Peptides against a protein of PDB entry 4GXB. Designs and how they scored, part 93

Target 1, 277 residues: chain A of PDB entry 4GXB
Amino acid sequence: VPTEEVSLEVLLSNGQKVLVNVLTSDQTEDVLEAVAAKLDLPDDLIGYFSLFLVREKEDGAFSFVRKLQEFELPYVSVTSLRSQEYKIVLRKSYWDSAYDDDVMENRVGLNLLYAQTVSDIERGWILVTKEQHRQLKSLQEKVSKKEFLRLAQTLRHYGYLRFDACVADFPEKDCPVVVSAGNSELSLQLRLPGQQLREGSFRVTRMRCWRVTSSVPLPSGSTSSPGRGRGEVRLELAFEYLMSKDRLQWVTITSPQAIMMSICLQSMVDELMVKKS

## One batch from the design tools (peptide; made by RFdiffusion4, then SolubleMPNN)

Design b2_p17_8_s4 (from b2_p17_8, 7 letters changed)
Fold by OpenDDE base, seed 4:
Structure b2_p17_8_s4 (fold): chain B 277 residues (1-277), chain A 17 residues (1-17)
Amino acid sequence: as target 1 above (277 residues)
Amino acid sequence: VLPSEPLDLVFENPVFE
């Protein structure tokens, strides 16, 4: 691609548009720096955020596709998909809420975390009781961003990334689940017919390994499940989990976001390694 | 861009306890 100056749109978690002038040849870090400059985010806080490729749904919700890698060209990565539903989103890229303290010290950082958290609550990524919701709304009305975040940090699934509804083979085969990644775990929420909401928590430290696979379903002559077009690639994330002492079991998630889930796992592992060093 | 070729990526977890 010829090097040209272009206007690139980067979205915040709340859908706010940040327009930056970049080169088509600018790598992910270059674009991130441009976004930071546009927002007046200090250089020392840039590392707490990353650019993500997402698919915007009709309702405005974001389905995370993957984190943009350092070698990528964000302009090319998003435009090559030839669909306006794909967007680049700025989001915090750490898992430990302790790092919020560093980011919150800066006005811009505080605003970014606040906007993200409000959005995550509105989207149902963070689980909130009625009373907690009332308290959060009160704080939002008062524009008390720090207090809002402090309360939010105590909420279930704070800092988690929620994925689209998918299928897992746990606890039963072909079980509909909602997967969330955060706090060094994968959370699998499911509601079986006539059952209460159940959550399986899979800690990363108990995963021996994980695997991402893609397969093309063979046109089996039998009943075309109407929804999957003949050529849709099936993505799966499988992980081998220590269920009990000396008992390893594979858990498999079938999801178009399997790659993103794997990226989250790797990211959580990386952060844990930093803490252990 | 999903690779047109089948993916089979295995990741060993260094923080497995």
Scores: peptide ipSAE 0.524, ipTM 0.886, DockQ to the pose 0.726
Fold by OpenDDE base, seed 1:
Structure b2_p17_8_s4 (fold): chain B 277 residues (1-277), chain A 17 residues (1-17)
Amino acid sequence: as target 1 above (277 residues)
Amino acid sequence: VLPSEPLDLVFENPVFE
């Protein structure tokens, strides 16, 4: 793409639009800096956020595709898909809620975390009881952003990224699950026939390795995933998990978001490595 | 852009315990 000045739309988690003027040749960091400048986010807080490529669903929900990498050109990355459903989203890119303290010290950072958290609750990414929801709504009505976040930080799946419903081979073959990544784990929520909602927690520290694969289903093969058309690429995330002492087992998730899941795993690992050093 | 070609990426976990 020839180098030219363009207007690029970047969305916040709540769908708020941030328009920035950038060059088509601007890399991810350049665009991120432009967004930060537009929001009046200080430079020292830019590193707590990243740009993500997402697909906007009909209901306005975001299906995260991947994090934009440093070498990428965000304008090209999003426009090359030739679909208006693809968007660039700004979101916090750390997992440990302790880092919220740094971000919340700044008015703009506080607003970003607040907007993201409100959205995550509204979308069911953060799980709340009826009473907790009432408390959160009260704080929201009072616009008590810090108090809102402090309460939210205690909630189940705070800081998690929730994926679209998909399929796993755990605990049984072709089990429908909802995967969420956060708190150094993959959470698999499932409801087996006749059973209550269950959550399987797979801690990153118990994953020996993980694998991302893509394949094209054979025409004669029964696709275990209903609704996949002929020739559709099948993505899988598999991880080898320490189930018990000296017992490793592969768990495989079939999902179009397998790449994003892998990115989350790597990101969580990276953060843990920083803490370990 | 999602890869259209066969993908097989393996990641070893340095924080495995």
Scores: peptide ipSAE 0.521, ipTM 0.888, DockQ to the pose 0.717
Fold by OpenDDE base, seed 2:
Structure b2_p17_8_s4 (fold): chain B 277 residues (1-277), chain A 17 residues (1-17)
Amino acid sequence: as target 1 above (277 residues)
Amino acid sequence: VLPSEPLDLVFENPVFE
């Protein structure tokens, strides 16, 4: 692609648009720096954020596709998809809420975390009780961003990335689940017929390995998977989990976001490795 | 972005306990 100056739109988690002038040849970090500059985010805080490719759903929600890699050209990556549904989103890219302390020290960082957190709550990514919601709304009305975040940090699934509803083979075959990644785990929420909502917590430290696979299902007259047309790629994330002492079991998630889930796992592993060193 | 070819990626977990 010839090097040209272009206007690139990058969204915050809440849908706020950040327009940056970049070169088509600018790599992910270059674009990230441009976004940071536009927002007046200090250079030393850039590393706490990443650019993600997402698909914007009709309701305005984001389905995360993948993290943009360092070698990628964000403009090319998003435009090559030839669909207006795909967007680039800026989001924090760490998992341990302790890092919030570093980011919150800066006004812009604080604003970014606040906007993201508000959005995550509104979208149901962070789980709140009625009372907690009332408290959060009160703090939001007061525009007490620090206090808002401190309360939010205590909430269930704070800092998690929520995926679109998908299917897993746990606890039983073809079980509809909602997967969330965060706090060094995958959370699988499910409701079996006639049963209460259940949550399975799969800690990364108990995963021996994980696997991402893609396949093209054979044309079968009956599409077993609702919404999959003929020739659609099937993506799966499988991980081998230590269920109990010396008992490993594979868990498989079928999701178009399997790649993103794997990226999250790797990211959580990387963060844990840093803490361990 | 989905791969056009079959994908099979395996990741060993260094923080497995």
Scores: peptide ipSAE 0.523, ipTM 0.888, DockQ to the pose 0.769
Fold by OpenDDE base, seed 5:
Structure b2_p17_8_s4 (fold): chain B 277 residues (1-277), chain A 17 residues (1-17)
Amino acid sequence: as target 1 above (277 residues)
Amino acid sequence: VLPSEPLDLVFENPVFE
């Protein structure tokens, strides 16, 4: 790709558009810096955010595809897909809410976290009761961003990424689940027929390893996953989990977002390693 | 961009306890 100056659109979590002028040859960090500059985010806070490739659904929701790697060229990465549904999104890229304190000290950082959190609540990524929602709405009306965030930090799945509905082999084969990643865990929410909502928590520290696989299933008389045609690429995330003492069990999630899930796992692991050092 | 070739990536977890 020839080096040219281009206008690149980067979205915030709430869909706000940030237009930046970059080179087609600019790498992820270069684009991130350009976005930061456009937003007037200070340099020392850039590291708390990352660029993500997402697919915008018809309803405007974002399906996270993957984090853009450092060596990538965001303009090329998004335009090469030849579809307007793919977008680049700026989002915070840490898991421990303690880091919010650093980001919130800056007006722009505060605004970014606030906008993201509002969006996450509106999208149902952060789980709220009716009363909590009322409180949040009141704070939002008052534009009390710090107080809003402090309350939000106490909410279930604050800071989590919520994935599209998919399938897992836990607790039973072919269970429909909603996976969320955050707080050093994968949360699997499911509702089996005739049962109440259940949540399985899989802590990263109890995962011996994980595996991402892609395959093209052979045509068979059975459908492997709902909504997928025969012969379509199947992505799976499997992790070997310490269920109990000396009992490891593989859990497999079948999802087109398996790669993104793996990226989240790695990111959470990395953050934990930093904390241990 | 999603890989067009079959993937088999294994990650060992250094923080496994």
Scores: peptide ipSAE 0.524, ipTM 0.888, DockQ to the pose 0.682

## One batch from the design tools (peptide; made by RFdiffusion4, then SolubleMPNN)

Design b2_p18_1_s1 (from b2_p18_1, 8 letters changed)
Fold by OpenDDE base, seed 3:
Structure b2_p18_1_s1 (fold): chain B 277 residues (1-277), chain A 18 residues (1-18)
Amino acid sequence: as target 1 above (277 residues)
Amino acid sequence: APVEVPPEQVFHNPVFEA
């Protein structure tokens, strides 16, 4: 692609549009800096955020595809997909809520965290009781952003990324699950008919390794599920988990977001390594 | 170009606690 000045749209978690003028040759950091400048986010806070490639669903929800890497050209990465459903989203990129303290000291950082948190609650990524929801709404009406965040930080799955419904082989084969990543774990939520919500929490510190596998299903002459076009790549995330003392077991998740799940795992591992150093 | 995902990529966890 020739180097040209272009207008690039970057979305916040709430769908707010940030338009930045960048070069087609600008790398991820260059674009991130441009977004920060447009928002008046201080340079020292840029590192707490990342750009993500997402697919916007019909309902306006975001399906996270991957984090944009440092060497990527965001304009090329998004436009090469030749579909308007793909967007670039700015989101916080750390897991430990303690880092919120650094970000929320700044007005712009506070606003970004607030907008993200409101969106995550509205999308059901953060789990709230009726009473908690009432309290959050009251704080939102008062525009008490700091208090809102402090309450939100105590809520279940605060800071998690929620993935689209997928399939796992745990606790049983072909089990429909909703996976969420956060707090150094993968949470697998399952609700079977007539049963209570079951959650499997898989802590990253108990994963010996993980793998992403890509396969093309053989054309089985039988019922192609109408939605999987001929040649759709099947992605799987498998991790080897310490279930009990000296007992390792593989857990496999079949999901189009397996790559994003792996990125989350790596990111959580990286953050844990920083804390140990 | 679609990022050719290698058929299999394995990641070892340095923070694994045995």
Scores: peptide ipSAE 0.497, ipTM 0.825, DockQ to the pose 0.683
Fold by OpenDDE base, seed 2:
Structure b2_p18_1_s1 (fold): chain B 277 residues (1-277), chain A 18 residues (1-18)
Amino acid sequence: as target 1 above (277 residues)
Amino acid sequence: APVEVPPEQVFHNPVFEA
C-alpha cells in the first residue's frame, strides 16, 4: 500500500470517536501515540492501553476480534475487511486493578477509565446489584469519577472483557455459555433450561496449556443451522485445566472470538509473569 | 479420537501451578 496520509477513526469503549491523521504505513504504536496525543494522554500512560479490532453489533456493542499487534498497520487492518462494522477501539490493556491507580492520577487517564467502566456497566460486563446500580448512578450524576471507579473496582467482573454468547463442552456438551476474561481467569456463565445461573471459574494458574484451532465444518447434510453459511470457519479455544489434584481435563469453547480469548489468556499470563519477576 | 493439535499450536503456561 502506498504511504498516504489518512484520517483514521478510533473509538473509545463508550463509542466516542477520536479522529487521527496518520500514515497508512503507521504501525499500531504510531497510531496509539497519535490517539494519545489527540486525547492529551501522557506518553507514560500509553502503555496501559491498546488498540483492538472489534465488530460493532447492531445494538452498538462491540464484539472484540483481536488486539492489534505491534507490527500491524491499523488503517490497513481495519480497511482490508471492507466492512463498516469493523472498528478500532482504544481500551485499557491490563488486568490488575492496582494499575488503575497509576492511570487515575492523570485527568485523561481517569476519564478513559471512567468512560470504559460506565460503558462496561451499561453493557452488563460488570455485574451490579440494584443497590450498587443506584449508588453508581448517583456518583455518575455527581460526576465523581474517582469515587465511581473505586466503587466499580469492588464489583463482580470489574475489568473483565465479556464475549458474545457461545458454546462450551463444560459442564456438558454443547452448553450455551457467556465467557468473560479477567482477574486471571475465564468465567463461564451458563443457564440451562429450568436451572439457575451457574458460573464456572477457570483460573489461569490452573491452566497447563491452551490452544486455538480452526476447522471447516464438513457439509453435514441435515443440520444446516440457519446462519452459518457454507464454509464458515469454526474457531475453538481449548485449555487443559487442573480440575483437582493430579486431574487434568480439557475444556473447549467454540466461539468466533477464540482468538481474542487466547490473546486475553496470553495477556493475563504475561502480566502474572511480570508480577513474579 | 481427540484431534491431536500440532504441538506448535499449543501455548504452554509458564505460570501454571501444579
Scores: peptide ipSAE 0.501, ipTM 0.811, DockQ to the pose 0.328
Fold by OpenDDE base, seed 5:
Structure b2_p18_1_s1 (fold): chain B 277 residues (1-277), chain A 18 residues (1-18)
Amino acid sequence: as target 1 above (277 residues)
Amino acid sequence: APVEVPPEQVFHNPVFEA
């Protein structure tokens, strides 16, 4: 692609549009810096955020596809898909809520975390009771952003990334699950017919390894799940998990977001390694 | 037979606690 100046739209978690003028040859970090400059986010806080490729659903919700890598050209990455449903989103890229303290010291950082957290609550990514929701709404009405975040930090799945409904082979084959990544775990929420909501927690420290696989279903054999057209690529995330002493078991998640799940796992591992050093 | 996952596609976890 010839190097040209272009206008690129980057969305915040709440759907707020940030327009930046960049070169088509600008890499992910260059675009991130341009977004930071547009928002007046200081340079020392840029590292707490990343750019993500997402698919905007009909209801306006975001399905995270992947994190944009350093070598990528965000303008090319999004425009090459030739679909208006694909967007670039700015989101915080750390897992430990302790890093919120660094970000919240800056007004712009505070606003970004606040907007993200409000959006995550509204989307049901952060799990709240009725009473907690009332308290959060009261703080939101008062525009008490710091207090709002402090309360939100105590909530279940704060800082988690929620994925679209998918299928896992745990605890049973073909279980419909909602996967969330955060706090050095994958949380699998399961509601079986006639049963209460169950959550399986898979801590990263108990995963020996993981893999992403792609396959094309053969036309003949597998029961067509009604929504997947014959011949669509099937993505799976599998991880080998220490279920008990000396007992490793593979758990497989079938999801179009398997790549994003793997990226989350790697990101959580990387953060844990930094803490151990 | 356990489907041998190609080693190239397996991410080893350095923070795994046995």
Scores: peptide ipSAE 0.509, ipTM 0.808, DockQ to the pose 0.300
Fold by OpenDDE base, seed 1:
Structure b2_p18_1_s1 (fold): chain B 277 residues (1-277), chain A 18 residues (1-18)
Amino acid sequence: as target 1 above (277 residues)
Amino acid sequence: APVEVPPEQVFHNPVFEA
C-alpha cells in the first residue's frame, strides 16, 4: 500500500468515534499515540491501552477478534477485511484493577475507564444485581466517576472480556457456554437443561499449557448444523488444566474467538510474570 | 487475513503451579 495520509476511525468501548489522521504506513503504536493525542491522554498512560480489531454485531456489540500487534498497520489490518463491520477499538489492556489507580489519576484516563465500565455493565459483561444496578445508576446520574469505578471494581467480572456464546467439551460434550477472561482466569458460564446457571472457573495458574488449532470440518454427511457454511474454519482453544492433584485434563473450547482467547491468556500470564518479578 | 496462528502452536505457561 502506498504511504498516504488517511483518516482512521477508532472507537471507544461505548461506540464513541475518534478520528485520527495517520499514515497508511503507521504502525500500531503510531496510531495509538495519535489516538492518545486526540483524546489528550498523557504519554505515560498510553501503555495501559491497546487497539483491538473487533467485529461489530447487528446489536452494536463488539466481538473481539484480536489485539493489534506492534508490527501491524492498523489501517491496512482493518481495511483489508473489506467489511464495514470490522472496527478498531481502544480498550484498557491490563487485568489487575490496581492499575486503575494510575489511570484514574488523569481526567482523560478516568473518563476512558468510566466509559468502558459503563459499556461493560450495559452489555452484561460485568454482572450486577438489581440493587447494585440502582446504586450504579445513582452514581452515574451524579456524574461521580471515581465512586462509580470504585463500586464497579467490586463487581463480579469487573475487568473481564466477554466472548460470544460458544461450545466447550466441559463439563459435558458440546456444552453451550459463555466464556469470559479476566482476573487471571477463564470463566465458563453454562446453563444445562433444567439447571441453574453455573460457572466454571479455570485459573491461569492451573493451566499447564494451551493451544489454538484450526481445522476444516470434513463434510461428514449427517450433522449439518444449520448456519455453518461449507468450508468454514473451525477454531479451537484447548488448555491442559490441573483439575486435582496430579490430574491434568484437556478442556477444549470451540469458538471463532479462540485466537482472542489465547491472546488474553498470554496477556494474563505476562502480567502475572511482571508481578512475580 | 487473520494472523494465522500456526495450526498447532502450544503455549507453555511459566506461571503454572503444580
Scores: peptide ipSAE 0.494, ipTM 0.825, DockQ to the pose 0.706

Design b2_p18_1_s2 (from b2_p18_1, 9 letters changed)
Fold by OpenDDE base, seed 4:
Structure b2_p18_1_s2 (fold): chain B 277 residues (1-277), chain A 18 residues (1-18)
Amino acid sequence: as target 1 above (277 residues)
Amino acid sequence: APVEVPAEAVFENPVFEA
């Protein structure tokens, strides 16, 4: 793509649009800096955020596709998909809520975290009781952003990324699940027929390894099951998990967001490595 | 089921606790 000046739209978690003038040749960090400048986010806080490629659903919710990598050209990455459904989103990119303290010290950082958290609650990514919801609404009405965040930090799945409903082979084959990543774990929520909601927690420290597999099912001559036809890519995330002492078991998640899940795992691992150093 | 053009990326976990 020729180097040209373009207007690029970057969304916040709440759907707020940030228009930045960038070059088509600007890499991810260049675009991130432009967004930060537009928002008046200080340079020392830029590292707490990343740009993500998402697909906007009909209801305005975001399906995260992947984090934009350093070598990528965000303008090219999003426009090459030739669909208005794809957007670039700014979101915080750390997992430990302790880092919120650094970000919240700045007015712009505080506003970004607040907007993200409100959105995450509204979308059901953060799990709240009725009473907690009432308290949060009261704080929101008062525009008490710091108090809102402090309460939110105590909530279940605060800071998690929630994925679209998908399928796993745990606890049984072909189980419909909702996966969330955060707090150095993958949370698998499922409701089997006639059963209550169950959650499986898979801590990253108990994963020996993980893999992403891309495959194309071949048409089987015998079963015209209108399943994924020839040419439809199937993505899977599998991880080998220490279920008990000396017992490793593979868990496989079938999801078009398998790549994003893997990125989350790597990101959580990286953060843990920093803490251990 | 037969798969055409399988691709795999494997990641070892350095923070794995055995």
Scores: peptide ipSAE 0.518, ipTM 0.846, DockQ to the pose 0.426
Fold by OpenDDE base, seed 2:
Structure b2_p18_1_s2 (fold): chain B 277 residues (1-277), chain A 18 residues (1-18)
Amino acid sequence: as target 1 above (277 residues)
Amino acid sequence: APVEVPAEAVFENPVFEA
């Protein structure tokens, strides 16, 4: 692609638009720096954020596709998809809420975390009781961003990334689940017919390994379920989990977001490795 | 269902605690 100056739109988690002038040849870090500069985010806080490729749903929700890698050209990555539904989103890229303390010391960092957290609550990524919701709304009305975040940090699934509804083979085959990644775990929420909501927590430290599999279903002559077009790639994330002492079991999640789930796992592992060093 | 040879990426977990 010829090197040209272009206007690139980057969204915050709440859908706020940040327009940056970049080169088509600018790599992910270059674009991230441009976004940071536009927001007046200091250089020492840039590393706490990443650019993500997402698909915007009709309701304005984001389906995370993947994290943009360092070697990528964000302008090319998003425009090559030839669909306006794909967006680049800026989001915090760490898991431990302790790092919020560093980011919150800066006004811009605080605003970014606040906007993300508000959005995550509004989208149901962070789980809140009625009382907690009332408290959060009160703090939001007062524009008390620090207090809002401190309360939010105590909430269930704070800092988690919520995925689209998908299918897992746990606890039984073809079980509909909602997966969330955060706090060094994968949370699988499921509701079986006639049963209460159940949650399975899979800690990363109990995963021996994981794999992402991409496959193309062979055209089975039988009635194709109307929703999956012939030739759609099936993605799966499988992880081998220590269920009990000396008992490993594979858990498989079938999801178009399997790659993103794997990226989250790797990111959580990387962060844990840094803490152990 | 017979699937074409799946492409797979495997990741070992260095923080696994046995």
Scores: peptide ipSAE 0.517, ipTM 0.846, DockQ to the pose 0.432
Fold by OpenDDE base, seed 1:
Structure b2_p18_1_s2 (fold): chain B 277 residues (1-277), chain A 18 residues (1-18)
Amino acid sequence: as target 1 above (277 residues)
Amino acid sequence: APVEVPAEAVFENPVFEA
């Protein structure tokens, strides 16, 4: 792609648009710096955020595809998909809520975390009771952003990334689940017929390894599930989990977001390694 | 170029606690 100056749209979690003028040859960090400058986010806080490639769903929700890598050219990465559904989103890229303290010290950082948290609650990524929701709304009406975040930090799945509904082979084959990544775990929420909502927590420290597999389903005979057209790539995330003492079991998640799930796992592992050093 | 995802990628977990 020829090096040209272009206008690039980067979205916040709430859908707010940030327009930046960048070069088509600018790498992810260059674009991130441009976004930070546009927002007046200080340089020392840039590292707490990342750019993500997402697909905007019909309801305006974001399906996270992957984190943009350092060597990537965000303009090329998003435009090469030739679909307006794909967007670049700025989001915090750490897991431990303790890092919120660093970000919240700055007005812009506080605003970003606040906007993201409001959005995550509205989208049901953060789980709230009716009473908690009332308290959050009261704080939102008062524009008490710090207090709002402090309350939000105590909520279930605060800081988690929620994925689209998918399928896992746990606890049963072809089980519909909603996966969320956060707090050094994968949370698998499921509701089996006639049963209450169940959550399986898979801690990263109990995963020996994980793998991402990309395959094209062979036309097996009669039981073609009606919805997946011929030639659709099937992505799977599998992890080997320590279920009990000396008992490892593979858990497999079939999801178009398997790559993003793997990125989350790696990111959580990296953060844990930093804490151990 | 779009990053081609390999057919299979395996990641060992350095923070695994046996």
Scores: peptide ipSAE 0.512, ipTM 0.846, DockQ to the pose 0.634
Fold by OpenDDE base, seed 5:
Structure b2_p18_1_s2 (fold): chain B 277 residues (1-277), chain A 18 residues (1-18)
Amino acid sequence: as target 1 above (277 residues)
Amino acid sequence: APVEVPAEAVFENPVFEA
């Protein structure tokens, strides 16, 4: 791709558009720096955020595809897909809410966290009771961003990334689940017919390994699941989990977001390694 | 059996606690 100056749109979690002038040859960090500069985010806070490739759904929700890699060219990555549904999103990229303290010290950082958190609540990524929602709305009306975040930090799935509904083989085969990643775990929420919502927590520290598998179903003459078009790539995330002492079991999630789930796992592992060092 | 040619990436977890 020839090096040219282009305008690149980067979205915040709330859908706010940030337009930056970058080179087509600018790498992810260069674009991130440009976004930070546009927002007046200090350089020392840039590392708390990342750029993500997402697919915008018809309802405006974001389906996270993957984190943009450091040496990737964001402009090329998004434009090569030749679909306007794909966007680049700025989001915080750490898991431990303790890092919020560093980010919140800056007004821009505070605003970014606030906007993200509001959006995550509105989208149902952060789980709230009716009373909690009332409290949050009151704080939002008062524009008490710090207090809002402090309350939000106590909420279930704060800081989690919620994935699209998918299928897992746990607790039963072909179980519909909603996966969320955060707090060094994968949370699998499931609702079986006639049953209450159940949640399985899979801590990263109990995963021996994980794998991402990409396969193309061959047109077998047998009517497999009616909804999968011929030749659609099937992605799976499988992890080997320590269920109990000396008992490892594979859990497999079938999802088009398997790559993103794997990226989240790696990111959580990386953060845990930093904390142990 | 449909020959699914799986592309596989495996990740070992260094923070695994046995």
Scores: peptide ipSAE 0.518, ipTM 0.846, DockQ to the pose 0.404

